Peptides against a protein of PDB entry 3S8F. Designs and how they scored, part 233

Target 1, 157 residues: chain A of PDB entry 3S8F
Amino acid sequence: VLTLFVAVPSLMTAFTVAASLEFAGRLRGGRGLFGWIRALPWDNPAFVAPVLGLLGFIPGGAGGIVNASFTLDYVVHNTAWVPGHFHLQVASLVTLTAMGSLYWLLPNLTGKPISDAQRRLGLAVVWLWFLGMMIMAVGLHWAGLLNVPRRAYIAQV
Target 2, 166 residues: chain B of PDB entry 3S8F
Amino acid sequence: DEHKAHKAILAYEKGWLAFSLAMLFVFIALIAYTLATHTAGVIPAGKLERVDPTTVRQEGPWADPAQAVVQTGPNQYTVYVLAFAFGYQPNPIEVPQGAEIVFKITSPDVIHGFHVEGTNINVEVLPGEVSTVRYTFKRPGEYRIICNQYCGLGHQNMFGTIVVKE

## One batch from the design tools (peptide; made by RFdiffusion4, then SolubleMPNN)

Design b2_p23_6_s4 (from b2_p23_6, 14 letters changed)
Fold by OpenDDE base, seed 2:
Structure b2_p23_6_s4 (fold): chain B 157 residues (1-157), chain C 166 residues (1-166), chain A 23 residues (1-23)
Amino acid sequence: as target 1 above (157 residues)
Amino acid sequence: as target 2 above (166 residues)
Amino acid sequence: VEGVALFMELLRATMLAEFALVA
């Protein structure tokens, strides 16, 4: 019951961010049901990083509900599922948000914009990071469902 | 204009709020489906019990590994298991195939894990608390017990064995 | 399953390599 009470405002907050993105995309000339997505500044690592973090947060948040559910937690508790969840939340959302913040902060602190080369490199870093996190997270969740234990170097599968 | 912008934002927020609610129901449905299709092979077999971790090794049902396996009825056993740094007792745990086994697990020192390979038995063992798990081994053989809660320098080598006899 | 074991080993190896690089 308490988990659901937390889940509702969390979902509202998360999707309010999405609403802000839609508004921003439409202000940038995006039209239609999905055209606003393409209009967003995907060439800016300071934008892309947090957005990818949010994308990772979706399955991670769902996993949070699972982990907080008594019956389902019995299945996943202390299995590889748990670190999979953490890597989506911390290593994806938090880390990518921090990376994005840095891409915004450094130019402001130095008074110099990032070069085009730095921008492209930043985009590569962020996308590769996200890809790696998704692969690892999917694998850990999969392993967890197969009852691979957490904090053990061995597996029964 | 600020007013027009606010109205536009509100429209998008309403749409996404509706989507949020829809997703909430989807998640609830998925949880319900998982629960409905999930088969539990492990059943909690009692109320939460407490013990004194400082005396559990000296007195009580966990004190003597030779007396740890207690027959409580026809084809029913209770096994009193200690998880400690760094192992399990008794080790091995010998139980009959097809018998209903009630594991009562506690720790004299720190928090440990009790994860039985090949089964869905997976509980944390807290000093001062007794974890109770009921399980029936349908297949004979050896089942390894793994500690999946970090408990110190020897954590990675903390193993036990359950021997299921025909 | 061997595939899961291999995946875990790859993850472990990667993690250890990363730790070595930043140590």
Scores: peptide ipSAE 0.026, ipTM 0.719, DockQ to the pose 0.022; fails the geometry check
Fold by OpenDDE base, seed 5:
Structure b2_p23_6_s4 (fold): chain B 157 residues (1-157), chain C 166 residues (1-166), chain A 23 residues (1-23)
Amino acid sequence: as target 1 above (157 residues)
Amino acid sequence: as target 2 above (166 residues)
Amino acid sequence: VEGVALFMELLRATMLAEFALVA
C-alpha cells in the first residue's frame, strides 16, 4: 500500500525531470522526437551520472511496483530478485546521483575546475559503474526468477 | 521571454505527466492480469493462525517430531514443521509422492525462512504465527529446505530435507 | 542451473575485486 502511494509522486517527479531535460535539449538545438536527447550535455559527468541513475531507476521502480503486488511478490520475494531491485535503487540511482553531485560540488567548494582529463576519467567511471550495475542487476533479477534464494550461499540452479 | 520559457516547460511537463499516468495504469493492469491468470500459482491463504512460541515445543502438534506427519485423508497429509535456530524438525520430512501435503510451519524463537528448492514453497516463519502451505510433490527424491531469512550466526548452515517416497 | 551459478560466482569475484580497489 505504501509503495503504491509513493509510486505516484515518484513517477511524477521522474517525468518532470524528463520534461526539464527535453526542454533543455530542445533549447540546445535538439529537434525531433529523440534529437533533444543527443543535444544534452553528455560531456559532463555531473550531468551524465544522475541521468544514468534515473535510467537505472526505471526498471527498479517498475520492480518496486512488482514487489508491492501480492501475486507477483510471491514469485520474487526473498529471492535474488530483491537484492537486484535494491542495487538498482541504491547502488544505481542514489550512488550515481552522489557521484554526479561530487563532480559538481568538489570543484565549486575548492574553486578549482576539473581538468579535461579528469572530466574524461569521470565520464569513464560513471559509464563503467552504470554498465557494471546493470549487469549485476540483470543477473540478480534473472537468478531471482530462477528461484535463487536471498541470504543463502547455495542454490539449486 | 521568461514567461515563454515557463509556458514551454509546462507544455512538456503536461505531456510527460500524461505519459507517467498512462504507465501507472499499465502497471496496475499488469498486476490485475497476474491476479486473473494466477501465473504465480496458488498463494497460501492469509488466514491468521496463532500459537504460543514459548510452549510450542512442549505441547501441541509440533512438540513431537515423530508425530509431525499426520495423515488427514486417503492421499492427504498435514506436516507440522518447526523452524528454529538453527534447523528444522522433523528432519528429514518424509512424505509420499502424489499426496497433497499441508505444511503447518512455526518458530519457537526468531523469524526464519522456509524455502523448498524445486518448488514454489517460500514463506517466512514468524514466532507466534502458523504458516500454512499446500503442495503436492509430483517427483520423488530429496528436496532441500533453505532458510532465506537471516536468523543469527548459524543462519547460513540452516538446512532441512524433505524426502518424497514413491 | 550451473550457468547462473557461474555468473554469480564471477559477479562475486568482480565485486570483491572492486571493493579491494576502492577500500
Scores: peptide ipSAE 0.027, ipTM 0.719, DockQ to the pose 0.023; fails the geometry check
Fold by OpenDDE base, seed 3:
Structure b2_p23_6_s4 (fold): chain B 157 residues (1-157), chain C 166 residues (1-166), chain A 23 residues (1-23)
Amino acid sequence: as target 1 above (157 residues)
Amino acid sequence: as target 2 above (166 residues)
Amino acid sequence: VEGVALFMELLRATMLAEFALVA
């Protein structure tokens, strides 16, 4: 039970980020319950990438609670579930954040803004990356629930 | 302007924090529900049992694979299994169908996995500790044991077999 | 299994909603 208290600061942090996004969206003219989301700069890969990472991190975080639960971990431990969790946490959030950071950093370091073509390509990259990660992660979690072993080239299913 | 912005941020944060706490309780409730309704088949952990990995091959119940399967009662067996680099002993493990099998698994060298296909048996095997798993095979046949914990260069080839006889 | 299916459905719905917001 005490282990689950880790979820408190984690959720606080996550939803604080969400609050920041809401504030930003409303500053950009978004109104209503969801209008602020639409107002966010979805045309900027430097923004889209980390946000998609955050979205992938949500189910990953939930999985983290599962993995940290003694009884539930018995079900998923050393199955494909765990790599699924990793790909949501690392290959989605961390990687997409890094990608997004790069889209911001390089133009600033070089003094050369990205072209419109580069921007569109960047958007395509991060969305496709996210889509691929979600498909793979769902597959891995599903396989894990079917007791497909981790670190093995064979499976019973 | 900055003050107004900060005030607005705080207002949103308060709302989202409240939401976060609510979600925390929802998640806890969901976990509790899952545990209450879906605990069937979970193998409870036994008491912590220790063994000396440096002598486990020379003396004790794991030393002789021919003596690894011990009948402890009617339709009840204990199987002393070693997971080592890179295999299992005994191999195959022969047990009767319908018998209650208590696996006592340990390692003389490094951490290994003990994942039995077709079952919910999936435990890590640590040197110096004895993993205890209780299972009853209802179906005869061969069950493959897979090492799902990286243990070295031969990890991918580390397999065992449980043969369940009618 | 049904939990996985539900998750997939929610994921799909979320993705579609996000795409709609971005479009």
Scores: peptide ipSAE 0.017, ipTM 0.738, DockQ to the pose 0.047
Fold by OpenDDE base, seed 4:
Structure b2_p23_6_s4 (fold): chain B 157 residues (1-157), chain C 166 residues (1-166), chain A 23 residues (1-23)
Amino acid sequence: as target 1 above (157 residues)
Amino acid sequence: as target 2 above (166 residues)
Amino acid sequence: VEGVALFMELLRATMLAEFALVA
């Protein structure tokens, strides 16, 4: 139970980011409970990528709580569940944030803005990456619940 | 106005903090629900027990595979298992159907896994520590033991068998 | 599940290929 309380700072941090997004959306003219989401700059891959990372991080964070639970960890530990978890954390959040950072950083370093074609391609890349990662992560979590072992090339299921 | 912006951000942070706490309780509730509805099977049955991995093969309950299965009571057994590079001892492990089995598993060399297919038995095996797992096999047959912790070049071939007899 | 097994095999093959590349 004490280990579960470690989730509190992480959740606080995650939702602080969400608060910043809400503020930004409202500054851009979004109103109501959800209107601020639509007002966010979804046409910018430098924005979309890390946000998609955050979306992947949500179920990953929930899984983190599961993994931190003594009783539940016994069930999922060293199964495909674990790779599912860290692919959401690393290959989604961290990787997409890195991608987003590059979409911002490279134009600044080169002094040249990205072309519209590059922007559209960037959007396609991050959305496709997110989709692929979600499919894989769901599959791995599902496999883990079916007791597919981690670090094994064979499974009973 | 910067001050106004900070005040607004603070308000949003408070809201999302409350939401965060709410979600925490939701997750705890879901865990509690899962534990209440899906807890049947393997129970950790042992206290933290230490053993010398350098002598575990020479003396003690793990030293002789022929003496690895010990009847401790009516329909109760303790099985002393070694996970090593790259296999399990004894192999096969023979136990009766319906008996309560206490596995005491340790390693003489490196960290291994002990994952029994068809069961929820899944533990890491650390040199110097004894993993204790309690399980009752309801169905006769062969159960494969898989190492799910990377332990070297032969990791992928590290298998054991539990034979449950009628 | 056959699909999971195939996936794991693919991962293994990919990893081996990567190791061979950097070896």
Scores: peptide ipSAE 0.016, ipTM 0.730, DockQ to the pose 0.019; fails the geometry check

Design b2_p23_7_s1 (from b2_p23_7, 12 letters changed)
Fold by OpenDDE base, seed 1:
Structure b2_p23_7_s1 (fold): chain B 157 residues (1-157), chain C 166 residues (1-166), chain A 23 residues (1-23)
Amino acid sequence: as target 1 above (157 residues)
Amino acid sequence: as target 2 above (166 residues)
Amino acid sequence: SLVEFVYNSSVAMLLAMLLDIAQ
C-alpha cells in the first residue's frame, strides 16, 4: 500500500492543471460550480486536444494505481488491460498534447492564424481521435478483465 | 490586480490539492475493500527461490520431463515446468482433477510468460528464479498455456498444454 | 468488416491531420 504514495505528486500535478483550467474559465466569465467549464475556449483545437488528453489520463492514472498494487496487478498483468492503460497515457494524453501543441505552434511560427476551415477540421480530428481512443481503451481494459492475454493472437474468450 | 489573482490561484490549487488527496484515499480504500471481500484466488508472492539457469536442464528437478510431475501427498502434486524458447516442458503436463497442484516454473534462457487459459494462472518466468503457483483444476480437459511475454522470434507460437484427467 | 472500418477510419483521420498540417 505504501507504494501507492507515488501517486501523490502525479495527482498534485494533475489537479493543479485542473485548478488552472478553473481559474481560466472563471476569468472568461464562467460562473458557478461547472459554468467555468463551458467558458473555456472549446472552439480552439490547440486547447481542446490537450484537455481531452487530460480527460483520458484520469482513468489511465487510476489504472496506474491498480497496476502498482501487488494484489491487483496479479489480475491485470500481461493482459489486454496493460495496453489499455498505456494507450490512455501515451496515445491519448501525450499524442493529443502534441496535436494541440502543433495547432498552437505553427500559427505562432508563421505569424499567420489558421483558417476557420482548418480550425473546424482540427476540432473534428482531435474529437474523433479522443473518441476512438476511449472506445479502444475501454475495450482493452474489458478484455483484460476477461483474462485476454497480452502479446498473443489467441484468446479463449 | 496581481496580488488578488495570485491569492485566487492559490485558493483553487488548495481546493484541488485537497480533492487529489481525497481521491488517493478513495483508491486505497477501494483496494482495501476489494481485498477484504474478495481474497479468494489471490496468490501472494512466495519466498524467493533461486536456481542456476545454466544447469537447470542438466541437474535438478527440471532436468527430466518424465519426472516433472511429483506426488507430494494425498491428492497433492508439484509440477516442475520449464519455459524456454520456444515451448514448455513437460508438454503436455498431465495432472489429476481435483488435486492441489503446485507449479514450479523457471526458464533456462530468457523471460517468458506462463498464462493458463481458463484459470487465473498468469505469471512471468525469470531465468534464475522459480515462480510458484498453486492451483486446483476442478474440471477435466485440456488447458492451453500461452506465453504472454516477448521472448524472441518464435514468441507468438510458444504454447503448451495441461491435460487434467478424471 | 469492422476491422477494416476501424483501420480505414484511423488512416483517414491521420491523413486528415496531415492534410491540415500541410495547409
Scores: peptide ipSAE 0.007, ipTM 0.745, DockQ to the pose 0.024
Fold by OpenDDE base, seed 2:
Structure b2_p23_7_s1 (fold): chain B 157 residues (1-157), chain C 166 residues (1-166), chain A 23 residues (1-23)
Amino acid sequence: as target 1 above (157 residues)
Amino acid sequence: as target 2 above (166 residues)
Amino acid sequence: SLVEFVYNSSVAMLLAMLLDIAQ
């Protein structure tokens, strides 16, 4: 009940953020239905990291609704599905948001901008992190649907 | 300027809010579809039953593993299972093929899992509560019970066996 | 409007919850 209640404000917030991104992209010269996406600052790890986190949050949020469903929870509860959900929510969204925040915060605290090398390295880190998390999450969800138990090192599949 | 920006933001927000609403209905529809098409395998939730975890080992239907399997009718059995640190009793659980089995599972100590491989049986077992699961084994053989809730240092070795006889 | 969206979303979620409970 609580999860489903929170789902409404969460969806509103998520899509409001998307609206803000569209506005920002259009302010940066993006045109058309999707041109605003390309106009966003994809060269800045402080931007890319949180956005990738949001992308991971989409399936994670859907999984949250599944986990909160009485009937669907019978299928996924205490299976590898649950860790998959957590890795999308915590290890992708929260972690990438934290990473992005640091890429903004540290230059401001030190008064020194990040070097181009640091910027490129940062981009590599967040993209590789996202890729790894997506692979792990897909694998865990897949395993969960195959009834692989959570918190067990063996499974009959 | 601020006014133009405000109007633009509102336009984008309206579009995304509409999309949000549409996606909400899509998700609801998907859930409804899943529920409608996958109802056959749902194990009905039993009534909430409580038991005293401090005495469950000494008295009652869980006290004697040798009497844990009770025939309640023609081709119907109730199995009283204890999940404890670190194992299950009775072990093995012997039941006939094709019989309707009602598992009554509780714990004398901490929270455990009761996950039967090869089946849809997967419940948490709480001290003081009785988990009820109904299942019919159609295939003979051995089914492993796995604890999928961390319960201590021996958690990884906490296994049981259900033997389904022809 | 935002109010209508919140209302519709809330109703939808309530219906979903009821459906889930009814199973």
Scores: peptide ipSAE 0.013, ipTM 0.698, DockQ to the pose 0.034
Fold by OpenDDE base, seed 3:
Structure b2_p23_7_s1 (fold): chain B 157 residues (1-157), chain C 166 residues (1-166), chain A 23 residues (1-23)
Amino acid sequence: as target 1 above (157 residues)
Amino acid sequence: as target 2 above (166 residues)
Amino acid sequence: SLVEFVYNSSVAMLLAMLLDIAQ
């Protein structure tokens, strides 16, 4: 149960990142309670991908707390809930961060900026990836709550 | 300019700090709600029991599948189940409807799962350890046991059946 | 402050812990 204290530094990190994003957005001219969000560079896949990863990580992190609870884990353990959690944490945050990193790294390594077409394609890729991951994750979590087993090709439901 | 930026950063940090605290309460509430709604029927684990996986097939209550179902009371049974690569023993497990069943599950080889469809029975089975699950089947019929822990090449085909008789 | 955040977070986690134990 002391494992839950791991959430403290995680939350500190998460909200620090969020504060940094708000600061950046406001520096870019965003105003008001939410205007700073719109001011962020949503036209850059190198930015969008990690941010979408962070968004996916939020429910995943909440699920992490659930999974770390002995009592709650009894409900979800080895059900479809667990891979749902994984796909939010690894296939969303980690993967999207990696994807976003490529959109920054490749132009710098090659010395060639990405074309507008490549940029638009990149945006499409990361948004579609995020959408697909969210649909799948919701489905897996839902199935998990319905006691669909993990690592099985069949289920009662 | 740096001073202005510093003040702005502090303001944002304070805002997000407040938000973070609020979210902590939200998480606590969600946990409480989940516990109240989903854990009411949690099957309590028994005491820690150890067995020797190298001899469990040779001697003791798991050795003979014909003796696996033991009546311990008028409406109470203990079922000694082996989860092994790749199946369950006994199979099928036959129990009466409405009886309190105590499953004592262990493994002679590797870690397996014991997930009974239509129930909240879902435990891992470790060699050398006895998993205890108490359940009463209210509905007659067949309940499939699924291994939900990877245990080898035949994992996907590892099934058992509980037959609940009227 | 960061110190207050850590403290309050710790308290919250302790409360969550107690809730978990109580169930």
Scores: peptide ipSAE 0.014, ipTM 0.742, DockQ to the pose 0.035
Fold by OpenDDE base, seed 5:
Structure b2_p23_7_s1 (fold): chain B 157 residues (1-157), chain C 166 residues (1-166), chain A 23 residues (1-23)
Amino acid sequence: as target 1 above (157 residues)
Amino acid sequence: as target 2 above (166 residues)
Amino acid sequence: SLVEFVYNSSVAMLLAMLLDIAQ
């Protein structure tokens, strides 16, 4: 019950953020239905990381609603689906947000800006992390739907 | 300039709010789709039944593994299963092919899992509560029971077997 | 509007919840 109620403000927040991003992108010269996306600062790992985290959170959030359903939870509960959900929420959203915050925080704390090389490396790290996390999450969700159990080292599939 | 910015923000917010509403319906549709495609043969939870975990080993239908399988009808059986640290009782569980089996599962100690490979049987077993699962094995053979809920140091080795006889 | 969004979202979630409970 609580999960469903929490889903509402979460969705509101998500789409409000999206609206803000669109506005920002358009202010940066983006035009058209999707041109504003390209206009966002994709060259900044401090920006990219949290955004990728949010993208990963979308299927994770949907999964949260699934997990909260009595009927659907019967299918997915204590299967590999659950770790898949957790990795999207924690290892994707939370972790990428932390990574993004770090790319902003450290330069500000030290008073030293990151070099261009460090920036590029940061982008690579963030994108690779996201990609790997998505692959793992999809695999875990798929395995869960195939009734692979959670907290077991063996499974009959 | 501030007014223009405010108006622009409002326009985008309106669009995204509309989109958000649409997405809610998409999520509901996805839930419905998942239900329709993946929940065929869902086993009902059954009614709430309680048992004293401190005495379940000494008295009652779970006390004697030799009497755990009870025929309740011409092609119906009830199996009283204990999940404990770290195994299942009886083990193996022997049942006939094609018979309707009602598993009555409880625990004398801590929370365990009861996941039968090759089936949709997957329940948590709580001390003091009886989990009821109804299933009919269509094919003979051995089915492994896996504990999928952490229950202690021996959790990873906690297995059982259901033997379905022709 | 935001109010409409909140309302519709809430109704949708409540309906989903009720339907789920009814299953």
Scores: peptide ipSAE 0.013, ipTM 0.709, DockQ to the pose 0.034

